# Peptides against a protein of PDB entry 5X9X: the designs that were tried, part 8

Target 1, 41 residues: chain A of PDB entry 5X9X
Amino acid sequence: SSVSELEQRLRDVKNTNSRFRKALMEKENELQALIRKLGPE

## One batch from the design tools (peptide; aimed at target 1 F20 R21 L24)

Design b2_p14_5_s2 (made by RFdiffusion4, then SolubleMPNN; from b2_p14_5, 7 letters changed)
Fold by OpenDDE base, seed 4:
Structure b2_p14_5_s2 (fold): chain B 41 residues (1-41), chain A 14 residues (1-14)
Amino acid sequence: as target 1 above (41 residues)
Amino acid sequence: QKEIEELERQLKEL
């Protein structure tokens, strides 16, 4: 049904959003480690 | 360092 398709699309968007949030946090941790090597400021 | 911490906070809110 149109409702079940919308629910599936919403799940897919939420899963994609969660994956991107995790990837951004991992990249931020990497960036922070690099910044710490450059100096305390 | 404080400016970076604020940017990190904003990134976690996305």
Scores: peptide ipSAE 0.031, ipTM 0.475, DockQ to the pose 0.118
OpenDDE base, seeds 1, 2, 3, 5: peptide ipSAE 0.027, 0.030, 0.030, 0.026; ipTM 0.460, 0.488, 0.489, 0.473; seeds 1, 2, 3, 5 fail the geometry check

Design b2_p14_5_s4 (made by RFdiffusion4, then SolubleMPNN; from b2_p14_5, 7 letters changed)
Fold by OpenDDE base, seed 5:
Structure b2_p14_5_s4 (fold): chain B 41 residues (1-41), chain A 14 residues (1-14)
Amino acid sequence: as target 1 above (41 residues)
Amino acid sequence: REEIEKLEKELKEL
């Protein structure tokens, strides 16, 4: 049904959003590690 | 490093 399809799309968007947020956090951690290796600001 | 961290913060605020 249209309702079940919309619910499925909402779940898919939430899952995608969660994955990208996790990836951004990991990239920030990597960036901070590289900044520490570069030395002082 | 502090200047780079400032730029990172500005980018995250957008």
Scores: peptide ipSAE 0.032, ipTM 0.488, DockQ to the pose 0.095; fails the geometry check
OpenDDE base, seeds 1, 2, 3, 4: peptide ipSAE 0.032, 0.032, 0.030, 0.029; ipTM 0.506, 0.515, 0.496, 0.474; seeds 1, 2, 3, 4 fail the geometry check

Design b2_p14_6 (made by RFdiffusion4)
Pose (drawn by RFdiffusion4):
Structure b2_p14_6 (pose): chain A 41 residues (1-41), chain P 14 residues (1-14)
Amino acid sequence: as target 1 above (41 residues)
Amino acid sequence: EIEEEIAALKEKLE
């Protein structure tokens, strides 16, 4: 049905999106962690 | 820096 050339790139970009969506949420943690460091003087 | 990294990740996802 689907050609291997397409699905192999698809598996790659899905692993890419899932990883990026993880890293994005993580960077928010770093973002708030810096603001918790803006908390003092 | 973090905001730029977040913006770059959003652009890659688009």

Design b2_p14_6_s2 (made by RFdiffusion4, then SolubleMPNN; from b2_p14_6, 6 letters changed)
Fold by OpenDDE base, seed 5:
Structure b2_p14_6_s2 (fold): chain B 41 residues (1-41), chain A 14 residues (1-14)
Amino acid sequence: as target 1 above (41 residues)
Amino acid sequence: DIEKQIQELKKKLE
């Protein structure tokens, strides 16, 4: 049904959002690691 | 809050 399709799309968007948030966190951690290597600390 | 909005939308569709 159209409702079931919309529910599935909402689940897919939630899952995609979660994956991108994880990827951004990993990239932030990588950036911080580089900053610690190259920074004055 | 995006998660709150998602849960509200789910509740409306169920």
Scores: peptide ipSAE 0.040, ipTM 0.591, DockQ to the pose 0.044
OpenDDE base, seeds 1, 2, 3, 4: peptide ipSAE 0.020, 0.034, 0.037, 0.033; ipTM 0.364, 0.580, 0.590, 0.578

Design b2_p14_6_s3 (made by RFdiffusion4, then SolubleMPNN; from b2_p14_6, 8 letters changed)
Fold by OpenDDE base, seed 1:
Structure b2_p14_6_s3 (fold): chain B 41 residues (1-41), chain A 14 residues (1-14)
Amino acid sequence: as target 1 above (41 residues)
Amino acid sequence: DILKEIEELRKLLE
């Protein structure tokens, strides 16, 4: 149904958002580790 | 300050 399709799309968007947020956090942590090796902030 | 810039970007993505 239209309602079930919208609910599925909302879940998919939330899952995609969560995955991208996790990836960004991991890259931020990698970058911070490199910055600590290079010198001051 | 690269870390400060990263923090600002994170806030924009929330």
Scores: peptide ipSAE 0.026, ipTM 0.443, DockQ to the pose 0.195
OpenDDE base, seeds 2, 3, 4, 5: peptide ipSAE 0.022, 0.020, 0.026, 0.024; ipTM 0.464, 0.415, 0.504, 0.448

Design b2_p14_6_s4 (made by RFdiffusion4, then SolubleMPNN; from b2_p14_6, 6 letters changed)
Fold by OpenDDE base, seed 5:
Structure b2_p14_6_s4 (fold): chain B 41 residues (1-41), chain A 14 residues (1-14)
Amino acid sequence: as target 1 above (41 residues)
Amino acid sequence: EILKEIQELEEKLK
């Protein structure tokens, strides 16, 4: 049904959003570690 | 200071 498809799309968007948030945080931690190797600021 | 800005961004990503 159109309702069940919209519910599935909402679940998929939430899962994708959660994955991207995690990936962004991991990349930011990686960037911070690289900056610390280049200098203290 | 780049490290402070990174820490602030990490807090927003939680």
Scores: peptide ipSAE 0.040, ipTM 0.438, DockQ to the pose 0.125
OpenDDE base, seeds 1, 2, 3, 4: peptide ipSAE 0.036, 0.028, 0.037, 0.027; ipTM 0.423, 0.451, 0.428, 0.439

Design b2_p14_7_s1 (made by RFdiffusion4, then SolubleMPNN; its pose is not in this set)
Fold by OpenDDE base, seed 4:
Structure b2_p14_7_s1 (fold): chain B 41 residues (1-41), chain A 14 residues (1-14)
Amino acid sequence: as target 1 above (41 residues)
Amino acid sequence: NEILEEMEELRKKL
């Protein structure tokens, strides 16, 4: 049904959003590690 | 971490 399709799309969007949030957090951690390595101290 | 590993590999070659 149209309702079931919308519910599926919502789940897919939520899953995609969660994956991107995790990826961004990991990249932020990598960036911070690089900043520390490149720092003056 | 992929980016960190790549940068460390570059660093040790300099």
Scores: peptide ipSAE 0.028, ipTM 0.459, DockQ to the pose 0.039
OpenDDE base, seeds 1, 2, 3, 5: peptide ipSAE 0.027, 0.026, 0.027, 0.028; ipTM 0.481, 0.447, 0.455, 0.462

Design b2_p14_7_s2 (made by RFdiffusion4, then SolubleMPNN; its pose is not in this set)
Fold by OpenDDE base, seed 3:
Structure b2_p14_7_s2 (fold): chain B 41 residues (1-41), chain A 14 residues (1-14)
Amino acid sequence: as target 1 above (41 residues)
Amino acid sequence: NKIKKEMEELRKKL
């Protein structure tokens, strides 16, 4: 049904959003590690 | 969330 399709699309968007949030967190952690290695000097 | 609840309520009416 149209409603079930919209619910499925909502789940897909939610899953995609969750994946991107995780990827951003991982990249931020990687960046922080690199910055720490570089140091304030 | 709000959107999920609204979709569920709509589904119940069908």
Scores: peptide ipSAE 0.040, ipTM 0.589, DockQ to the pose 0.026
OpenDDE base, seeds 1, 2, 4, 5: peptide ipSAE 0.024, 0.021, 0.021, 0.020; ipTM 0.427, 0.411, 0.436, 0.413

Design b2_p14_7_s3 (made by RFdiffusion4, then SolubleMPNN; its pose is not in this set)
Fold by OpenDDE base, seed 4:
Structure b2_p14_7_s3 (fold): chain B 41 residues (1-41), chain A 14 residues (1-14)
Amino acid sequence: as target 1 above (41 residues)
Amino acid sequence: SEIRKEMEELRKKL
């Protein structure tokens, strides 16, 4: 049904959002690690 | 440092 499709799309969007948030957080942490290696700058 | 502070602030927004 239209309602079930919308619910599925919402779940898909949430899953995609979660995956991208995780990837961004990991990249941010990687950048922080590299910045720490550069020194107190 | 200022750079580390900015990076940490960005992290908290994720």
Scores: peptide ipSAE 0.027, ipTM 0.487, DockQ to the pose 0.172
OpenDDE base, seeds 1, 2, 3, 5: peptide ipSAE 0.025, 0.028, 0.028, 0.025; ipTM 0.509, 0.530, 0.525, 0.520; seeds 1, 2, 3, 5 fail the geometry check

Design b2_p14_7_s4 (made by RFdiffusion4, then SolubleMPNN; its pose is not in this set)
Fold by OpenDDE base, seed 1:
Structure b2_p14_7_s4 (fold): chain B 41 residues (1-41), chain A 14 residues (1-14)
Amino acid sequence: as target 1 above (41 residues)
Amino acid sequence: DEILKEMEELRKKL
């Protein structure tokens, strides 16, 4: 049904969102590590 | 930098 398709699409969007949030966190951590290596510390 | 490029590409997907 159209309702079940919308529910599936919502699940897919949530899964994609979760994956991107994790990837952003990883990249932020990598950037921070680079800043620490090149920084004055 | 490659890291900045990858972050920008990821941002564009959001």
Scores: peptide ipSAE 0.031, ipTM 0.498, DockQ to the pose 0.624
OpenDDE base, seeds 2, 3, 4, 5: peptide ipSAE 0.027, 0.027, 0.031, 0.026; ipTM 0.429, 0.459, 0.531, 0.471

Design b2_p14_8_s2 (made by RFdiffusion4, then SolubleMPNN; its pose is not in this set)
Fold by OpenDDE base, seed 1:
Structure b2_p14_8_s2 (fold): chain B 41 residues (1-41), chain A 14 residues (1-14)
Amino acid sequence: as target 1 above (41 residues)
Amino acid sequence: DILEEIRKLRELLE
């Protein structure tokens, strides 16, 4: 149904959001480590 | 300040 399809789309968006949040945090950590190697804050 | 911007981004992701 249209409702079930929208519910699935919402789940997909939430899953995508979660994955990208994790990726961004990992990139933040990587970036921070590189910055520390390069010099001052 | 790059680290300050990183902090702001982390807060945005909470």
Scores: peptide ipSAE 0.028, ipTM 0.456, DockQ to the pose 0.221
OpenDDE base, seeds 2, 3, 4, 5: peptide ipSAE 0.024, 0.024, 0.025, 0.026; ipTM 0.466, 0.458, 0.484, 0.459

Design b2_p14_8_s3 (made by RFdiffusion4, then SolubleMPNN; its pose is not in this set)
Fold by OpenDDE base, seed 1:
Structure b2_p14_8_s3 (fold): chain B 41 residues (1-41), chain A 14 residues (1-14)
Amino acid sequence: as target 1 above (41 residues)
Amino acid sequence: SIEKEIEELKKKLE
């Protein structure tokens, strides 16, 4: 139905947002690790 | 927030 299709689209958007947020967090962690390696320590 | 907006939309569609 039209309602079920809209619900599915909303779920898909939520899942997409979650995946990208996770990817960004992982990239930030990777960058911070590299910064520490390149630092004066 | 985006999360709250999504939650409100879900409640209206259910």
Scores: peptide ipSAE 0.038, ipTM 0.579, DockQ to the pose 0.043
OpenDDE base, seeds 2, 3, 4, 5: peptide ipSAE 0.030, 0.034, 0.024, 0.028; ipTM 0.527, 0.512, 0.380, 0.522

Design b2_p14_8_s4 (made by RFdiffusion4, then SolubleMPNN; its pose is not in this set)
Fold by OpenDDE base, seed 3:
Structure b2_p14_8_s4 (fold): chain B 41 residues (1-41), chain A 14 residues (1-14)
Amino acid sequence: as target 1 above (41 residues)
Amino acid sequence: KILEEIEELKKKLE
């Protein structure tokens, strides 16, 4: 049904958003670790 | 300074 398709699309968008947020946080942690090698501040 | 700013940016990404 059209409703079921919209619900599926919403789930897919939420899952994609969650995956990209996790990837961004991991890259931010990597950046933080590199900056700590340059200085403590 | 920079590490504290990074930690604040991380909270905005969550």
Scores: peptide ipSAE 0.031, ipTM 0.441, DockQ to the pose 0.179
OpenDDE base, seeds 1, 2, 4, 5: peptide ipSAE 0.026, 0.030, 0.026, 0.027; ipTM 0.477, 0.444, 0.451, 0.418

## One batch from the design tools (peptide; aimed at target 1 V3 L6)

Design b2_p15_1_s1 (made by RFdiffusion4, then SolubleMPNN; its pose is not in this set)
Fold by OpenDDE base, seed 1:
Structure b2_p15_1_s1 (fold): chain B 41 residues (1-41), chain A 15 residues (1-15)
Amino acid sequence: as target 1 above (41 residues)
Amino acid sequence: SEKEKEIEEKLKELE
């Protein structure tokens, strides 16, 4: 049904959003680590 | 330094 399809799409968007949020957090952590390694030199 | 250049390139890859 149209309702079932919308519920599925909502679940898919939620899952995708969660994955992207995690990936962004990991990338931020990696960036900050590399920035610290660059140091003042 | 070479190390700084390597780190800079890794930063660019993450952005």
Scores: peptide ipSAE 0.047, ipTM 0.527, DockQ to the pose 0.014
OpenDDE base, seeds 2, 3, 4, 5: peptide ipSAE 0.042, 0.039, 0.039, 0.044; ipTM 0.531, 0.523, 0.532, 0.527

Design b2_p15_1_s2 (made by RFdiffusion4, then SolubleMPNN; its pose is not in this set)
Fold by OpenDDE base, seed 1:
Structure b2_p15_1_s2 (fold): chain B 41 residues (1-41), chain A 15 residues (1-15)
Amino acid sequence: as target 1 above (41 residues)
Amino acid sequence: SAEKEKIEEQLKKLE
């Protein structure tokens, strides 16, 4: 049904959002690790 | 240094 399709789309958006949030967190962690490696040198 | 430049290049890929 149209309602079930909308519910599925909402689930897909939430899943995508969760994946992007995780990816952003991982990128931030890697960014900070690289910044630490730069150090004062 | 070459090491610093390499790290800076990696940083640019993340940003």
Scores: peptide ipSAE 0.047, ipTM 0.556, DockQ to the pose 0.014
OpenDDE base, seeds 2, 3, 4, 5: peptide ipSAE 0.045, 0.045, 0.042, 0.040; ipTM 0.556, 0.527, 0.551, 0.522; seed 3 fails the geometry check

Design b2_p15_1_s3 (made by RFdiffusion4, then SolubleMPNN; its pose is not in this set)
Fold by OpenDDE base, seed 2:
Structure b2_p15_1_s3 (fold): chain B 41 residues (1-41), chain A 15 residues (1-15)
Amino acid sequence: as target 1 above (41 residues)
Amino acid sequence: SKEEEEQKKLLEELE
């Protein structure tokens, strides 16, 4: 049904959002590690 | 569409 299709699309969007949030966090961690390596330490 | 495919490729490069 149209309702079940919209629910499935919403689940897919939520899953995609979660995956990208995780990826952004990992990229931020990588960036911070590089910043520390380039720092005055 | 071509636009959707290009957006998908760009997002995959960010992962």
Scores: peptide ipSAE 0.058, ipTM 0.469, DockQ to the pose 0.052
OpenDDE base, seeds 1, 3, 4, 5: peptide ipSAE 0.049, 0.049, 0.036, 0.041; ipTM 0.533, 0.514, 0.431, 0.608

Design b2_p15_1_s4 (made by RFdiffusion4, then SolubleMPNN; its pose is not in this set)
Fold by OpenDDE base, seed 1:
Structure b2_p15_1_s4 (fold): chain B 41 residues (1-41), chain A 15 residues (1-15)
Amino acid sequence: as target 1 above (41 residues)
Amino acid sequence: EEEEEEQRKQLEKLE
């Protein structure tokens, strides 16, 4: 049904959004780790 | 199926 398809698409968008948010957080953590390594110790 | 593969390919470029 059109409702079940919309519910599926909403789940897929939420899952994709969660994955991209996680990837962005991991990249920010990697960037901060590199900045700390390049900083004067 | 094709949309899920495109989304996976976009995620793989970010990881």
Scores: peptide ipSAE 0.055, ipTM 0.612, DockQ to the pose 0.053
OpenDDE base, seeds 2, 3, 4, 5: peptide ipSAE 0.053, 0.054, 0.053, 0.053; ipTM 0.606, 0.616, 0.602, 0.606

Design b2_p15_2 (made by RFdiffusion4)
Pose (drawn by RFdiffusion4):
Structure b2_p15_2 (pose): chain A 41 residues (1-41), chain P 15 residues (1-15)
Amino acid sequence: as target 1 above (41 residues)
Amino acid sequence: EELEELEEKEEELEE
């Protein structure tokens, strides 16, 4: 049904998107962690 | 974009 060339790239980008959605949420943690460091003087 | 191009190629192959 679907050509291997398409689905191989699809598996790649899906693993890419899933990893990027993870890294995005993590960078928010780093973002708030810096603001917790803005908490003091 | 690469996925769209590959889908167009697949449609052409089906035709």

Design b2_p15_2_s1 (made by RFdiffusion4, then SolubleMPNN; from b2_p15_2 with E7R E8K E14K)
Fold by OpenDDE base, seed 1:
Structure b2_p15_2_s1 (fold): chain B 41 residues (1-41), chain A 15 residues (1-15)
Amino acid sequence: as target 1 above (41 residues)
Amino acid sequence: EELEELRKKEEELKE
């Protein structure tokens, strides 16, 4: 049904958003690790 | 000092 299609699209957008949030968090953690290697200055 | 400015900018870019 049209409702079921809209619900599926909403799930797909939420899943995509969750994947991007995870990727950003991983990049943030990588950046923090590199900053720590460069020192506190 | 320059690295601290970069850390500040990095924090400002966080969602």
Scores: peptide ipSAE 0.042, ipTM 0.410, DockQ to the pose 0.016
OpenDDE base, seeds 2, 3, 4, 5: peptide ipSAE 0.027, 0.027, 0.026, 0.034; ipTM 0.450, 0.448, 0.525, 0.428

Design b2_p15_2_s2 (made by RFdiffusion4, then SolubleMPNN; from b2_p15_2, 5 letters changed)
Fold by OpenDDE base, seed 4:
Order: C-alpha cells, then structure tokens, then sequence
Structure b2_p15_2_s2 (fold): chain B 41 residues (1-41), chain A 15 residues (1-15)
C-alpha cells in the first residue's frame, strides 16, 4: 500500500467517525427529549 | 451503509 492510500483511508475513517459521533449525539438528544416528555410535568 | 464501507476498508488494510 502506498502512503497516499493510507492517507486516504485515514481521511475516510475520520469522516466516518465524525458522522457516527454526530448520529450518536442526535440519538442522545432524542432520548433526553423523550425522558423529559415522560417526566412529571 | 457507512459502517459497511468502513468494515470493507478495514478488511483491505489487513490483506
């Protein structure tokens, strides 16, 4: 494997990681919203 | 999926 291929693969991993982190944050926000909805209000 | 694409890339790195 060339250095350029490794650099590309690293960029791809970082991009994927960023997207999954965002998705997890959004799911956490959704969960918190549901918890508040189920609260005593 | 993006996860599947990552898994394929990781497989290629190990070859």
Amino acid sequence: as target 1 above (41 residues)
Amino acid sequence: SELKELEEKERKLKE
Scores: peptide ipSAE 0.033, ipTM 0.566, DockQ to the pose 0.128
OpenDDE base, seeds 1, 2, 3, 5: peptide ipSAE 0.024, 0.024, 0.024, 0.025; ipTM 0.457, 0.468, 0.465, 0.478

Design b2_p15_2_s3 (made by RFdiffusion4, then SolubleMPNN; from b2_p15_2, 5 letters changed)
Fold by OpenDDE base, seed 2:
Structure b2_p15_2_s3 (fold): chain B 41 residues (1-41), chain A 15 residues (1-15)
Amino acid sequence: as target 1 above (41 residues)
Amino acid sequence: SELEELREKEKKLKE
């Protein structure tokens, strides 16, 4: 049904959002590690 | 410096 499809879409969006947030956190950690290696420039 | 510019861009992305 249209309602069940909307519920599924909402779940999919939430899962996608969670995955992107995790990826951003990992990239931030990588960036900070690289910045420390480069120095204070 | 180039690194300072990158830091400022990152800061803006976090806003």
Scores: peptide ipSAE 0.024, ipTM 0.394, DockQ to the pose 0.017
OpenDDE base, seeds 1, 3, 4, 5: peptide ipSAE 0.023, 0.023, 0.022, 0.023; ipTM 0.402, 0.395, 0.375, 0.396; seeds 3, 4, 5 fail the geometry check

Design b2_p15_2_s4 (made by RFdiffusion4, then SolubleMPNN; from b2_p15_2, 4 letters changed)
Fold by OpenDDE base, seed 2:
Structure b2_p15_2_s4 (fold): chain B 41 residues (1-41), chain A 15 residues (1-15)
Amino acid sequence: as target 1 above (41 residues)
Amino acid sequence: SELEELREKELELKE
């Protein structure tokens, strides 16, 4: 049904959102490590 | 400094 399709789309969006949030957190940690290596300038 | 400006921009973009 249209309702079940919308529920499936919502689940897919939540899953992709969670994956992107995790990836962004990992990239943030990587960037901070590089910034620390550059020094206090 | 340029690095300080980059740190500020990075902080602004942080989720």
Scores: peptide ipSAE 0.041, ipTM 0.453, DockQ to the pose 0.016
OpenDDE base, seeds 1, 3, 4, 5: peptide ipSAE 0.033, 0.038, 0.029, 0.036; ipTM 0.451, 0.459, 0.514, 0.463; seeds 1, 5 fail the geometry check

Design b2_p15_3 (made by RFdiffusion4)
Pose (drawn by RFdiffusion4):
Structure b2_p15_3 (pose): chain A 41 residues (1-41), chain P 15 residues (1-15)
Amino acid sequence: as target 1 above (41 residues)
Amino acid sequence: EELEELEEKQEELEE
């Protein structure tokens, strides 16, 4: 049904998107962690 | 973009 060339790239980009969605939420943690460091003087 | 191009190529192959 679907050509291997397409699905192989699709598996790649899905693993890419899932990893990027993970890294994005993590960078928010770093972002708030810096603001917790803006908390002091 | 690469996925859209590959889909177009697949449609051409099916035709």

Design b2_p15_3_s1 (made by RFdiffusion4, then SolubleMPNN; from b2_p15_3, 6 letters changed)
Fold by OpenDDE base, seed 2:
Structure b2_p15_3_s1 (fold): chain B 41 residues (1-41), chain A 15 residues (1-15)
Amino acid sequence: as target 1 above (41 residues)
Amino acid sequence: SELEELREKEKKLKE
């Protein structure tokens, strides 16, 4: 049904959002590690 | 410096 499809879409969006947030956190950690290696420039 | 510019861009992305 249209309602069940909307519920599924909402779940999919939430899962996608969670995955992107995790990826951003990992990239931030990588960036900070690289910045420390480069120095204070 | 180039690194300072990158830091400022990152800061803006976090806003």
Scores: peptide ipSAE 0.024, ipTM 0.394, DockQ to the pose 0.017
OpenDDE base, seeds 1, 3, 4, 5: peptide ipSAE 0.023, 0.023, 0.022, 0.023; ipTM 0.402, 0.395, 0.375, 0.396; seeds 3, 4, 5 fail the geometry check

Design b2_p15_3_s2 (made by RFdiffusion4, then SolubleMPNN; from b2_p15_3, 6 letters changed)
Fold by OpenDDE base, seed 3:
Structure b2_p15_3_s2 (fold): chain B 41 residues (1-41), chain A 15 residues (1-15)
Amino acid sequence: as target 1 above (41 residues)
Amino acid sequence: SELEKLREKEEKLKE
């Protein structure tokens, strides 16, 4: 049904959002590690 | 410093 399809799309969007948030966090951690390696601010 | 300014800009762009 149209309702079930919308519910599925909402779940998919939430899952995608969660994955991208995790990826951004990992990239931020990597960036900060590299900044520390480069030296003082 | 310039590096600190870049860090601040990065934080503002985060969700």
Scores: peptide ipSAE 0.040, ipTM 0.421, DockQ to the pose 0.018
OpenDDE base, seeds 1, 2, 4, 5: peptide ipSAE 0.041, 0.037, 0.041, 0.041; ipTM 0.442, 0.439, 0.437, 0.452; seeds 1, 4, 5 fail the geometry check

Design b2_p15_3_s3 (made by RFdiffusion4, then SolubleMPNN; from b2_p15_3, 7 letters changed; failed a check: too like the target's own chain)
Amino acid sequence: SELEQLREKERERLE

Design b2_p15_3_s4 (made by RFdiffusion4, then SolubleMPNN; from b2_p15_3, 6 letters changed)
Fold by OpenDDE base, seed 4:
Structure b2_p15_3_s4 (fold): chain B 41 residues (1-41), chain A 15 residues (1-15)
Amino acid sequence: as target 1 above (41 residues)
Amino acid sequence: SELEELRKKEEELKK
């Protein structure tokens, strides 16, 4: 409820967002690698 | 999990 608590929560949300963005990028890379392995070549 | 922690924080903000 305090300004300091809101600032902390904002930092936590930003950190979580960054982590999930990284995870999604890694999963996309994994998916693309699998597509290349399974696709006709 | 980190997602579960985020859910908990969201609920705290609603109070």
Scores: peptide ipSAE 0.027, ipTM 0.504, DockQ to the pose 0.123
OpenDDE base, seeds 1, 2, 3, 5: peptide ipSAE 0.026, 0.025, 0.026, 0.026; ipTM 0.346, 0.338, 0.405, 0.340; seeds 1, 2, 5 fail the geometry check

Design b2_p15_4 (made by RFdiffusion4)
Pose (drawn by RFdiffusion4):
Structure b2_p15_4 (pose): chain A 41 residues (1-41), chain P 15 residues (1-15)
Amino acid sequence: as target 1 above (41 residues)
Amino acid sequence: LEELLEKQEEHEEEL
């Protein structure tokens, strides 16, 4: 049905998107962690 | 990506 060339790139980009959606949420943690460091003087 | 989609279309026509 679907050619291997397409689905192998698809598996790749899905692994890419899942990893990037994870890293994005993590960078928000770093972002708020810096603001918690803006908390003092 | 366009080349892969064309290959997919060709493969579907053959089927």

Design b2_p15_4_s1 (made by RFdiffusion4, then SolubleMPNN; from b2_p15_4, 6 letters changed)
Fold by OpenDDE base, seed 5:
Structure b2_p15_4_s1 (fold): chain B 41 residues (1-41), chain A 15 residues (1-15)
Amino acid sequence: as target 1 above (41 residues)
Amino acid sequence: LDELLKKQEQLQKEL
């Protein structure tokens, strides 16, 4: 049904959002490690 | 670096 399709799309968007949030956090941690290697405090 | 750590902690709370 149209309702079940919309519910599925909402779940997919929420899952995608969660994945991107995690990826951004991981990239920030990687950036921090590089900054520490460069020496700036 | 301490300031950057603090900013990172704030960013992680916003994610």
Scores: peptide ipSAE 0.034, ipTM 0.561, DockQ to the pose 0.016; fails the geometry check
OpenDDE base, seeds 1, 2, 3, 4: peptide ipSAE 0.033, 0.032, 0.032, 0.030; ipTM 0.562, 0.557, 0.555, 0.555; seeds 1, 2, 3, 4 fail the geometry check

Design b2_p15_4_s2 (made by RFdiffusion4, then SolubleMPNN; from b2_p15_4, 4 letters changed)
Fold by OpenDDE base, seed 5:
Structure b2_p15_4_s2 (fold): chain B 41 residues (1-41), chain A 15 residues (1-15)
Amino acid sequence: as target 1 above (41 residues)
Amino acid sequence: LEELLKKQEELEKKL
């Protein structure tokens, strides 16, 4: 049904959003580690 | 990002 298709697509968007949030968190942690290495110390 | 945008566009077309 159109409702079932919309629910599946919404799940796909939510899953993709969760993956990108995780990737951004990992990149933020990487950048923070680089900032600590390059920091004023 | 492109995959997310495509899925959003597909969702909007079905509403």
Scores: peptide ipSAE 0.045, ipTM 0.630, DockQ to the pose 0.096
OpenDDE base, seeds 1, 2, 3, 4: peptide ipSAE 0.019, 0.021, 0.031, 0.043; ipTM 0.508, 0.518, 0.478, 0.624; seed 3 fails the geometry check

Design b2_p15_4_s3 (made by RFdiffusion4, then SolubleMPNN; from b2_p15_4, 4 letters changed)
Fold by OpenDDE base, seed 2:
Structure b2_p15_4_s3 (fold): chain B 41 residues (1-41), chain A 15 residues (1-15)
Amino acid sequence: as target 1 above (41 residues)
Amino acid sequence: LEELLKKQEELQKEL
């Protein structure tokens, strides 16, 4: 049904959002590790 | 750097 398709699309968007948020946090941690090598916190 | 660490902790709570 159109409702079940919208629910599926919402789940797919939430999953995509969660994956990108995790990837961003990992990149921020990588950048922080580089910043710590360059100078004091 | 301390501000970045705090933002990362906030992001982790939303995962």
Scores: peptide ipSAE 0.041, ipTM 0.569, DockQ to the pose 0.019
OpenDDE base, seeds 1, 3, 4, 5: peptide ipSAE 0.034, 0.033, 0.034, 0.035; ipTM 0.573, 0.569, 0.567, 0.580; seeds 1, 3, 4, 5 fail the geometry check

Design b2_p15_5 (made by RFdiffusion4)
Pose (drawn by RFdiffusion4):
Structure b2_p15_5 (pose): chain A 41 residues (1-41), chain P 15 residues (1-15)
Amino acid sequence: as target 1 above (41 residues)
Amino acid sequence: SLEEILEKQEEEEAK
């Protein structure tokens, strides 16, 4: 049905998107962690 | 290329 060339790239970009969606949410943690460091003087 | 992959896909669906 679907050619291997397409689905192999698709598996790759899905693994890419899942990983990037994870990294994005993590960078927000780093972002708020810095603001918690803006909390003092 | 992506165009070649899409043509192959169309050919495969036609089959």

